# Ledger of designs, part 101: peptides against a protein of PDB entry 6FRK

Target 1, 411 residues: chain A of PDB entry 6FRK
Amino acid sequence: NEEVLNAMLKEVCTALLEADVNIKLVKQLRENVKSAIDLEEMASGLNKRKMIQHAVFKELVKLVDPGVKAWTPTKGKQNVIMFVGLQGSGKTTTCSKLAYYYQRKGWKTCLICADTFRAGAFDQLKQNATKARIPFYGSYTEMDPVIIASEGVEKFKNENFEIIIVDTSGRHKQEDSLFEEMLQVANAIQPDNIVYVMDASIGQACEAQAKAFKDKVDVASVIVTKLDGHAKGGGALSAVAATKSPIIFIGTGEHIDDFEPFKTQPFISKLLGMGDIEGLIDKVNELKLDDNEALIEKLKHGQFTLRDMYEQFQNIMKMGPFSQILGMIPGFGTDFMSKGNEQESMARLKKLMTIMDSMNDQELDSTDGAKVFSKQPGRIQRVARGSGVSTRDVQELLTQYTKFAQMVKKM

## One batch from the design tools (peptide; made by RFdiffusion4, then SolubleMPNN)

Design b2_p15_3_s3 (from b2_p15_3, 7 letters changed)
Fold by OpenDDE base, seed 5:
Parts: C-alpha cells; structure tokens; sequence
Structure b2_p15_3_s3 (fold): chain B 411 residues (1-411), chain A 15 residues (1-15)
C-alpha cells in the first residue's frame, strides 16, 4: 500500500513539476498528502486513486489560499489600483482588461499610463483604452512617472472616477532603480490596491520575481497572465506563496474579454488536468441560455437531435473565445488549442452550422438524424449542394452527430 | 469520468 501511494505521489509530483509548480511547494505537498492519507482508510477498499487525487486537490487548494481576503473596490468611492510587474508579463494589457471588466459591471473606470521607460507604452495603452472606450491619461513629454501618476489620479478623482488604474514601467531586469520608481509612484498616489501581474509561462522563476516585488512594494493582489499558453499555471502557486496575496483574476488569452475572476477550485482542477466543469457550468449559466434547461431535460431522456447539436454550436459561439471553453473541458490541456488557431475552430463550427442550415426540419428534429440520411442518401446530396460542401463533409457531420447521440443515450 | 472523456473525444472530433 505504501509503495502504491509513493508511486502515485511520484506521478502527481512529476505532473506538478511539469505544470511549473515550484519544487519546494511540490515537496511540501507530497509530505502533506502523505500525512493526510490514513493508510488504514486505504485498506478499507476505497478507490485509492480517487482518495489520493482528492488529498492532492485539497492540499493544492490550500497552497492557492493565502489566508487573506481579496481587496474589492468600494462602489461610489475613488479606488486607485496600481499595477506592478515585469516587462512582458502582460501588465499593460491586463490593466485594460481589468478596466474593461469593471466598466462592463457599471463602474466608472479609467487608465493612467505611468510607463515612461518603454517607448510607445502610452500609445499602446491609448490604443487599448480607445478600443474599449475607457478614458485614459498619460504624457508624451513628461518623463517622471510620479508626476504623470499624480496628475492622472488627481484628474480622475476630480472627475469622480470609481476605478483608477495606474500602469507602471515594467523592466526586464530586477533593477533597484525600477523598484525605487515603483515605490515613489506608490507613495505619491497612495493606491488602495497594488496588483502584481505575473506571466504564468516564467515557470520556476515565479517565486523569486514575485518575492522581489513583494519585498519592495505592498503587493496586495496577484493577476496571472498567459494561462492560454502551454503554461499550466503552476507558477501561480509560487506567486501566492511569495506575495502572500490572493490571485484576483486570470488572463486566458489576448482578447480584452480573455479575463476572468480567479476561482480556486476550477483553477486547481485545470492544473491537475481534471478540467474546469464548475467554471464551464458557471460560464454557461452566465450566458443565460434559457434553452439550457430544455436541453438538459432532453439529454436526461437520451434524446439529441441535429437541432440540439446546432443550438449547442450556437451556444459555444456565444460563449466567446472557443479556446477558453475548451480549456475548461477536462483533458483539453492548453496543448490541444496550441495546434489550432481559435479562428480555425470557430470557422469549422460555422461550417458545420452552415451544413445544418441546409437541412430541413424533419432532418434537424429527428431523434435519429443519421438514420434519416442513411435511408435516403439523396438528402446528403441535397444538403451538400445547399451548403456548398462535399457529400463527404455532410457524412463527417452525421458521423460526429451519431457519436454525440450515442453518448447522450448512454448518459 | 468516462462521460467527460467521451465529451473530450467528441470535442476533439469537432476540431
């Protein structure tokens, strides 16, 4: 029993290290899991694998929880949020994503570019802000970030903005001059929250970088970016451990909407490759897809039509970036989308929908659509001609539908 | 777990 436990823990530890979880945290987790698993309960015939997975999951949840309540902005107040982080962390993009997130929630949001070091920083922020219709401040001539930040904060305070986001200079090196500049900006504007933005793809460097920021400025929140890439986000655990600050949001792509509130359970599930079923359910529920109850009821009855599949494709297309949806499905690692451009996946869904748009109601509403087409092959040729596709493309769609309908009958 | 894996395989087949 102990050998089996040690073998399974070795596999889990390997997977966590491959997910960029810090080696110290993985060692600590292994010890905590070993101490939490009663070997006597493992003798009682419980599914040893599920028990170990649950123990690992529970310990990872504890590693993501800093024991500190996340700062939240106060409605009707002027909340100053300062962003700090390395160059290339996605900090500037994340400022825009956060501003847009609050704007969509009916907050009066604005952006300040206090990045004087990077050429074109203000133009980039201005472009992002203008695209999102977010008010912005910055200078092309002022080189002191303290002046820009102070003037911008004062301006937007006087204009009764509720969320005032200040983007700062990111540098590639941990330079003392950068940290002094950040501290001077923080002292001048007195932010209500300091957000450290971390790139998930930096792997084992996450701890040291996050610590260097926390040691210099009072980081109170973490945002993890680039969780759409090959990075499984294990660096997020290192950031929490080093900053003792909660992850408040995650960036899951390049689009301004590729930004979501951090949820511990879904994130750990995804990190373990268990998928984010809860987050998928939550996103599906947030879409207020009124038709979901009717679908769930049909699925419970083992009925699935081509129309039901079409409606699901419409729903998937409404859910936004298909990469985010797939990344929420168990075992769809980020690697699955790395080979397919999201645009290509969406184009493929649109092609399938266009094929179904050429079907008639009898074909769409049949509980055995594939059998309707198999009995009358002339239907395939009609649909193919109507949608401008090959008869093979229609047969491939019907083959996919048959697999779905068979799965639904087994559910 | 099997249903999720089947759903994964189905979504993989759509892609």
Amino acid sequence: as target 1 above (411 residues)
Amino acid sequence: DEELKELENLLKALM
Scores: peptide ipSAE 0.000, ipTM 0.389, DockQ to the pose 0.094; fails the geometry check
Fold by OpenDDE base, seed 2:
Formats: sequence, C-alpha cells, structure tokens
Structure b2_p15_3_s3 (fold): chain B 411 residues (1-411), chain A 15 residues (1-15)
Amino acid sequence: as target 1 above (411 residues)
Amino acid sequence: DEELKELENLLKALM
C-alpha cells in the first residue's frame, strides 16, 4: 500500500512540476498528502486513485487560499488600484481588462498611465482605453511617474470616478530602482489596493519574482496572466504562497474580454487536468442563453433538431475562442489550444452554419432531420448548391447531427 | 457529471 501510494504521489508530483508548481510546494504537498491519507482506509478497497486525487485536490485548494479576504472596491467611493509587475507580465493589458470589467458592471472607471520608462506605453494604453471607451490620463512630456500618477488620481477623484487604475512601469529584471519608483508612486497616491500581475508562463521563476515584489511593495492582490498558453498555472500557487495575497482575476487570452474572476475549484480542477466544469457552466450561463431553458427542456424530452444544433453553434461562437472552451473540458489536451486549431475550428463551425442556412424550416425543425434528407436525397443536392459545398459536406453534417440526436435520445 | 460528459461528448462530436 505504501509503494502504491508513493508511485501515485510520484506521478502527481511529476504532473504538478510539469504544471510549473514550485518544487518546494510540491514537496510540502507530498508530505501533507501522505499525512492526510490513512493507509488503513486505503486498505478497505476504496478507489486508492480517487482518494489520492481528492487529498491532492484538497491540499492544492489550501495552497491557493492565503487565509486573507480579497480586497473589493466600495460602490460610490473612490477606489485607487495600483498595478505592479515585470515588463511582459501582461500588466498594461490587464489594467485595461480590469477597467473594462468594472465599466461593464456600471462602475465609473478610468485608467492612468504612469509608465514613463517604456516608449509608447501611453499610446498603447490610450489605444486600449479608447477601444473600450474608458477614460484615461497620461503624459507625452512628463517623465516622473509620481507626478503623472498624482495628477491623474487627483483629476479622476475630482471627477468622482469610482475605479481609478494606475499602470506603473515594468522592468525586464528585478531592479532596486523599479521598487523605489513603485514605492514613491504608492506613497504619493496611497492606493486602496496594490495588484501584482504575474505571467503564468515563467514557470519556476514565479515564486522568486512574487516574493521580491511582496518584500518591497505591499501587494494585496494577485492577477495571473497567460493562462491560455501551455502554462497550466502552477505558478499561481507560488505567487499566493510568496505574496500571501489572493488571486482576484485571471487573464485567459489577448482579448479585452479574456478576463475572469478567479475561482479556486475550477482552477485546481484545470491544473490537475480534470477540466474547468464550473467555468464552462458559468460561461454557458453568462451567455444570456435565455433560450437555454428551452434547449435544456428539449434535451430532457430527447428532442434535438438541426436548428437546435445551429443555435448551439451560435452559442459556442459567442463564448469566444473555441480553444478556451475545449481547454475547459476534461480530456481535451493542450494541443487543441493552438491558435491555428482555433481559427480552423471556428471556420469549420461557420461552414456548418452556412450549410444549415441553406436548409428550410421543415429540415431545420424536424426531430429526425437525417430521415428527412434520407427520404428525399434531392434535398442534399439543393442544400449543397445553396451553400456552395459538396454533397459530401452536407452528408458529414447530417452524420454529426445523427450522432448528437442519438446521444440526446439516450438521455 | 452526466451533463458534463454529455457536453464533452458534444464537443468531441463537433471535432
């Protein structure tokens, strides 16, 4: 039993190291899991693998909980949020994503560019802010980030903004000059929250970076970026452990909407390759699928039409990058997350929808659409001509539909 | 768990 436990823990430890979890945290987790597993209970014929997975899951959940409640902005107050992080962490993009998130929730939100070090930082922020219709402040001539941050915060306080986000300079390395500048800005503007932005793709460097920021600046929140890549986000555990600060949001792509509130359970599930089931449900629910009740009701009755499939394709297209949706499903490997496969998958969906756009209501609304086409093969030729595709492409669509409709009938 | 396995199977059939 101890050999089996040690073998399974070795596999889990390997998978966590491959997920960029810090080696010290993996060792500590291994010890905690060993101490939490009663070897006598493992003898009772319980699924040893499920028990170990549950113990690992429980210990990972503890590692992402710093025991500190996340700071939340107060409605009707002026909330100053300062962003800190290395250059290339996605900090500037994340400022815009957070501003847009609060703006969509009906907060009076603005952005301040206090990045004087990077040429074109203000132009980049201005471009992002203008696209999102977010008010912004910055300078082309002022080189002191303290002056820009102070003037911008004062301006937006006087204009009764509720969310005032300050983007600071990053550096390529941990430099004392960067931390001194950050402290000067923080002392001048007195932020209500300091957000450390970290790149999940930096792997084992996450702990040392997060610690260096926390040791110099009073980081109160963490945002993890680039969770759309091959990085399974194990660096997030290292950031929480080092900063003792909660993860508040995650960045899941390059788009302004590729930003979500951090959820512990879905994140750990994804880290373990169990999929992000709750995040899939939440994305399906955030899609105002007011029509989902009608679809769920049809599915409960074993009814599935070509129109219902078309509506589902529209919903999938509205969820954003198909790669992200697939990466939320258990057993879809990271290879489906490539940008090339996403465009191809979206083009394939759009092709299927174009075929269905050439169908009539009798074909679309039939509970046995495949039988309608099988009884009258001339319909396949009509649809193929109407959509500019081969008769084979229409037959492939009908074959996919038939597989779905058979699955729905078995429910 | 069943609804998820269904959604997984749904997405696998789209591929």
Scores: peptide ipSAE 0.005, ipTM 0.399, DockQ to the pose 0.061
Fold by OpenDDE base, seed 4:
Structure b2_p15_3_s3 (fold): chain B 411 residues (1-411), chain A 15 residues (1-15)
Amino acid sequence: as target 1 above (411 residues)
Amino acid sequence: DEELKELENLLKALM
């Protein structure tokens, strides 16, 4: 039993290391998982795998929790949010995404470009801001970021803006001059929150970078960018550990709306290929689709049917960028996205819906749909014939449904 | 083995 546990934990550790999780955190997780697993409980015939998975999940949840409450803006106040991070981290794009997020929530939001180092920084911010109809400030002639930041903050404070986002200069390297500039800007504008923007694709460098920023400026929040399937998010754990600051948002693509509030459990679930149910629920709620409340209430009661999954697929088909939404469904995240364009993903979803269209009401409305099919395997053959698919395709759908329904029962 | 491979795939999905 201990050898099996050690083998599984070795694979977990290898996977987390390849996920760009820092080696120290992986070691600590391994020790914590070992200490959390009662070997006596594993002897009692409990599914050893489920226990290990639950222990791993629980320890990953702890790694993304810095034990510090995230800063939140106060409505009707002037909230100054300073962004810091390397060039290419997606910092400037993330400023626009955050501004757009708050604007859509009915906040009076603006952007300040205090990046004087990068040629065309202000033009890029201006283009993004103008496209999103976000007020902006910057200069083509002023070279001191402290002056630009101070003037912009003062201007927007006087105009009663509630969210004042300041984008700062990035560098390709951690240079002392960058940190001094950031500190001077921070001292001048006295931000209510300093947000470190980190690229998830930088791998094992995440910890060292996040630490270097935290050691120089009072980073209070983290935003992780480029979580669009190539970046595995393990660097996010390293950033939280190094900064002792919560992740507040994630960037999930290049579009201004490819931005979501960070939620620990959904992120770890998605990371684990279990899907992001809460992010799906939030995104469904943002669309104000009919029947969302009824679905959410069923999910809260741990009830999930094949019909509920079908209704979610219908909602998903209405939501656009199909790739992101499939990645939120348990059991669809990794294998479904890795090989297909958006059209292929849509065709696969339509195929799954066509399989469900060949199910009867007893199968669709059962609170344990997978058990209905497992008890009567002839149902799988009927559905396969009715939908023109293989019995394997029906079994794959039922496996995905089972993974989702098991997650909902644990909520 | 299938359960381990799904855990590996889940862990490789973390990756």
Scores: peptide ipSAE 0.000, ipTM 0.272, DockQ to the pose 0.018; fails the geometry check
Fold by OpenDDE base, seed 1:
Structure b2_p15_3_s3 (fold): chain B 411 residues (1-411), chain A 15 residues (1-15)
Amino acid sequence: as target 1 above (411 residues)
Amino acid sequence: DEELKELENLLKALM
């Protein structure tokens, strides 16, 4: 039993290291999981894999929870939010995403560009802010970020803004001069929250970078960016451990709406390749897809039709960038994204829907749709001719549907 | 947690 546990823990540790989880955290997690697993309960015939997976999940949830309540802005007050982070972390883009998020929630939001080091910083912020209709402040002539930040904060306080976001200079290296500048800005504007922006794609460097910021600046919140790419987000655990600060939001793409509140359970589920179903449910609920409760009820009863699958493909196509939706679905993110771009994935869904458009109501509404086609093979040939595809393409669709309907019947 | 895991497996099947 201990050899089996050690073998399974080795596979989990390898998968976490491949997910950019810091080696010290993986070692600590292995020790914590080994201490939390009762070997006597493993002897009683419980599914050893499920037990280890549950213990790993619980310990990862604890690593993402710093034990500190996240700062939240107060409605009707002036909330000053200072952003800090390295160049290329997505900091400037994330300032615009956060401003847009609060603006859509009915907050009076503005942006200040206190990045004087990068010649194109103010133009980039101005472009993003103008597209989102967010008020902005900055200078082309003032080179002191303390003056720009102070004047901008005073201006927007006097205009009764509720969310005042200050973007600071990002540098390529941890230079003492950058941290002194950040401290001078923080002392001048007295921010209610300091947000560290971290790129998830920097892998094992996340701990050292997050620690260097926390040791110099009073980081109170973390935002993790580039979770749409090849980064599995394991660096986020290192940022929480180093900063002792909660993750408040995640960036899930390049668009201004590719930004969501951080949820612990969905994030850990995605990290383990279990998917982000809670985030998918929330995103589906935010889309006001009225039929979603009716679908969940049908699924709870083990009922799933070809029509229910078609409606889900329509919903997926309505949710926006297909890459994000796939990345929220367990086991779709890695293998489906590695084989094609977003356009190829959408073209595949459209092809499947076109095959289903050639089906009749009896075929679509059958709780055993695959058996309807297996009993009358002439239906496959009719659907193939109607949709302009091969009989093989229709059989592949029915094979996918059968895998679905079998999983739904096991619920 | 069990319903979420079932829905996870379902959506994993669905695509």
Scores: peptide ipSAE 0.006, ipTM 0.402, DockQ to the pose 0.091; fails the geometry check

Design b2_p15_3_s4 (from b2_p15_3, 9 letters changed)
Fold by OpenDDE base, seed 1:
Structure b2_p15_3_s4 (fold): chain B 411 residues (1-411), chain A 15 residues (1-15)
Amino acid sequence: as target 1 above (411 residues)
Amino acid sequence: DEVLKELENILKAIM
């Protein structure tokens, strides 16, 4: 039994190291799991894999919980949120995502660009803020980030803003000058929350980086970025361990909507390759697929139209990048769609929808759409001309639809 | 489970 336990723990430890979990945390987890597993209960014929997986899951949940309640903004108050993190961490993009998240919830939000070091930082923030209709402050002439941050915070406090987000300079390396600048900004504006933004793709470097920030600035929250496709998220455990601060949000892509509140259970489930069934259900429910009951009833009756397929493509596009949806399904690893294949797949879906936009209601609402086109080949030529595609592209769509409709009839 | 199977089927047919 101990040899079997040690073999299975070795596989789990290998998978966690391949997921960028810090080697010290993996060693500690292995010891904690060994101490938590009763070898006598493993003799009773229970699925040894499920027991070890549950023990590992429980210990990973403890590693993500710093034992500190996450800071939350107070409605009707001025809440100053300072962002810190290295260059390329996604910090500036994440400031815009957080501002947009609170704006959509009916908070009066604004952005301050105190990044004076990076050429075009203010232009990038201004472009993102303008696109999202978020008020912003910054300077093209002032070079002191303390002055810009102080003036911007004072301005937006006087205008009764509720969420005041300050973006600071990022550096390529841990430079003492960066930490001194961050401390000067923090001392001047007295933020209610300091958010450390980390890139999940930096792997084993997450611990040392997160510790260096916490040792210099009072980090109270963590946001993990680039959890799309390639980052297995194990670095997030290292950031929590080093900062002793909760993860509050995750960035899941490049779009302003690719931002969600952190959920411990789904994240650990995904890290273990169990999938994120709960997050998929929540994301499906957030889409207000109230029409899904009517669709599920139609599907149970073996009815599937080109309109039903179009609505499903719209739903997939609303769910965000296809790689994220796949990465939530058990057994579909994040590597199943390379980033190149994701843009190509979304472009393919958009092309199929553009073909369907050139169809009429009789074609879209037919329970046998493929037969409508087969009986009158002139319809294929009309749709091809209307959508600017070849007759072959329309035939490929109808072939895909026929495969779907045959799968639905077998359900 | 039915919505997940439907999504899996949609995904398998797009691929």
Scores: peptide ipSAE 0.013, ipTM 0.450, DockQ to the pose 0.029
Fold by OpenDDE base, seed 5:
Structure b2_p15_3_s4 (fold): chain B 411 residues (1-411), chain A 15 residues (1-15)
Amino acid sequence: as target 1 above (411 residues)
Amino acid sequence: DEVLKELENILKAIM
């Protein structure tokens, strides 16, 4: 039993190290899991694997919980949010994503570029802000980030902005001069929240970097970026451990919508390669898919129509970025969606829906839609003409439908 | 769980 436990813990520890989890945290987790597992209960237990997985999961959940409640902006207040982080962490992009997130939630949001060090920082912020229709402030001539930050914060306070995001200079390395500049900016603008932006792909360096920021400025929140890449996000655990600050959001891609509130359970499930089953459940629940009792009953009876498939495609389109949905499915790594594939997949989905929009109710509501088309090939030609597609595209849709209907019949 | 598996299957076949 102890040998089996040690073998399974070795595999988990290896997977966590490969996920860029800090070696100290992996050691601590191993010890905590060993202490949490009753070997006698495991000896008698029907499912040793589930018990170990649950213990590992529970200890990982504790590692992402700093025991501190996340700061939240107050509605109708002027909330100043200062961003700090290394160059290349995705800080500037994340400022825009956060501003856009709050704007979509009905907050009056703005962006300030206090990055005077990087040539074109203000142009980059301006481009991102303009695309998102977010008001912005910065200077092409002022070199003091304290002046820019102070003037920008004052301006947007006077204009009754609710979310005032200040982007600061990032550098390639930790420099005392950068930290002093960040401290001067923080002292001048008195931010309600300081957000450390961390790149998930920096691996074992996450702890030391996060600590160096926390030791110089009062980091109260963490945002983890580049969780769309090969990085399994283990560095996020290191950031929480070092900053004692909650992860508030994650960046899951390059698009402005590739940004979501941090959820502990989904993140840990993904880190373990279990997928984001809970976040997929939450998104399904947000879509009120459960309110379609009629669909659930049809599925239980092995009935699946082209209309049912169409409704599911509408639901998928409502779930938001397809990359985020796929990243929630167990066994679909973030790598499965190369940067071009989301828009292409959504365009493909829309094309399939357009084909179905050219079908009649008899075709859509048939429990064997493929057989309706096979019996009367003239229907394929009609639908193809109606939707402006090839007869091959309609046949491909019917082939996909047939695969689904066969899966549902096996459920 | 069945709805999730179906969504997974739908997504897998659209891809």
Scores: peptide ipSAE 0.008, ipTM 0.461, DockQ to the pose 0.061
Fold by OpenDDE base, seed 3:
Structure b2_p15_3_s4 (fold): chain B 411 residues (1-411), chain A 15 residues (1-15)
Amino acid sequence: as target 1 above (411 residues)
Amino acid sequence: DEVLKELENILKAIM
């Protein structure tokens, strides 16, 4: 029994190390799991695998819980949020994502660029802010980040902004000059929250980096970025352990919408390769995909039309980036779509939808749409002309639809 | 489980 436990714990520890979980945390987790598992209870015929998985899951949940309640902005107040982090952490992008997130929730949100060290920092922030229609402040002439931050905060306070996000300078390395500047800015603007932005892809370096920031500035929140790549997010555990601060959001891609509130359970499930079934269900529910009860019933009956496929493509496009959706499905690794394939996949879906927009109701609502087109090939030529595509593109769509309809008939 | 299986099937056939 102890040998079986040790073997299974070795596999879990290997998987956690491959997920960029800090070696010390993995070691501690292993000992905590060993201490939490009753070997006698394991002997009594309980599913040893489920017990170990549950114990591991419970200990991972504790590792992402700092025991501190996350700061939340107060509606109708002026909330100053200062961002800190290394250059390349995704800090500036994350400022824009957070601003956009709150703006979409009906908060009066603005952005301040206090990065005076990076050439084009203000232009980058301005570009992101303008695209999102977020008010912004910064200077091309002022070199003191304290002055820019103070003036920007004062301006937006006077204009009754509710969410005032301050992007600060980053460095390539942990430098004392960076920390001194961050302290000077923090002291001048008196932020309600200091957000540390961490790149998940730095792996085992996450602990040391997060600790260095927390030791110098009063980090109250963590945002973990680049969870769309090979980084399974084990570095997030290291950030929480080092900062003793909650993860409030995660960045899951390069788009402004590739940003979500941190949820402990889904995150740990994903880290263990269990998928984020709950987050997928939540996203499905948020999209009111429950209006697809009619589709679910059709699928149960093995009915699937080109219209049903079109509606599903619309739903998928509303769910956001495919990489996020796939990363929520158990057994679909984060690697199943390389970052380059996401825009291409979305463009492909839009192309398929544009082809279907040139179909008539008889074609769309047929339970055997491919057979409608095969019986009357002139329909393919009409649809191709109407959508501005080749007859081959229409045939490829019909081939895909046929594969879907065959899968649905097997359900 | 059926919605997930549907989404899985949809994704598998788009890819």
Scores: peptide ipSAE 0.013, ipTM 0.445, DockQ to the pose 0.062
Fold by OpenDDE base, seed 4:
Structure b2_p15_3_s4 (fold): chain B 411 residues (1-411), chain A 15 residues (1-15)
Amino acid sequence: as target 1 above (411 residues)
Amino acid sequence: DEVLKELENILKAIM
């Protein structure tokens, strides 16, 4: 039994190392899992694999919990959030994503560009901010980031902004001059939260990088970026361990909406390749689908209409990129996240919705929509002409709908 | 759980 446990733990440790989890954390996890597994309980005929998976999951949950409550902004107060991190970490993009996230929640949000080092930093922030309709501050002439940050914070405080995000200079290397600049900015603006932005794709360098920032500035929160690509997110555990600070958000792509609150269980489930069922539930719940209860009741009664399918397609479109949604479904491999398939899938969904937009209420609200069309083939021709598609495309949609309606009837 | 299964199924058929 101990040999089997050691073999399974070796496979898990290998998979965690391949997921960019730091070797020290993997070693600690291995010993903690061994200590948490009662070998006597394993003898009682419990599925050894499930027991080890549960123990691994539980220890990974502990590794992502710093034991410190995440800072949260206070409504009706001026909350200054300073961003720190290396160049290429996605820091500037993440500032815009966080600003947009709070703006969509009805917070008065603004952005300050205190990156004087990178040519075009202010233009990039201005472009992102303008596209999102977020107020911004910065200078093309002021070279002191302390002055820009102080003036911008004062301006937006006087204008009663609730979320004031300060983007700082990122360097390619950990230079003492960068840390001194960050400390001077932090001392001048007195941020309520310092957010370290880390690129998940840097692998084993995550610990050393996160530690270097925490040793110089009072990092209180972590945001992990580039969790849409090849990065399995194991570096996030290293960041939490090094900073002793919670992950508050994750960046899951290049779009401004590719940003979500960090959730422990979904993240660990994804890291283990179990899928992100909870994150999918939470995205569905965040959509304030007032009709979710009505849909659930219809589904319980085995009722599913073309309108119900249309509403679900609208919901899926609101959840963000298909790549993210698919990466949340158990058994959809990460390989489905090829950028090419997402645009095609979204175009296909829009095409299906356009076909349904050419349907009438009798067709949309029928509990047997496919039978309505089969009884009167002239409806297929009408819908095809109305939507500018082939009769075959309408038949393919009806075939898909029929598969769903049959599946709902089996629930 | 039912909404998730439906979404999963919708996604599987869009693919």
Scores: peptide ipSAE 0.007, ipTM 0.445, DockQ to the pose 0.061

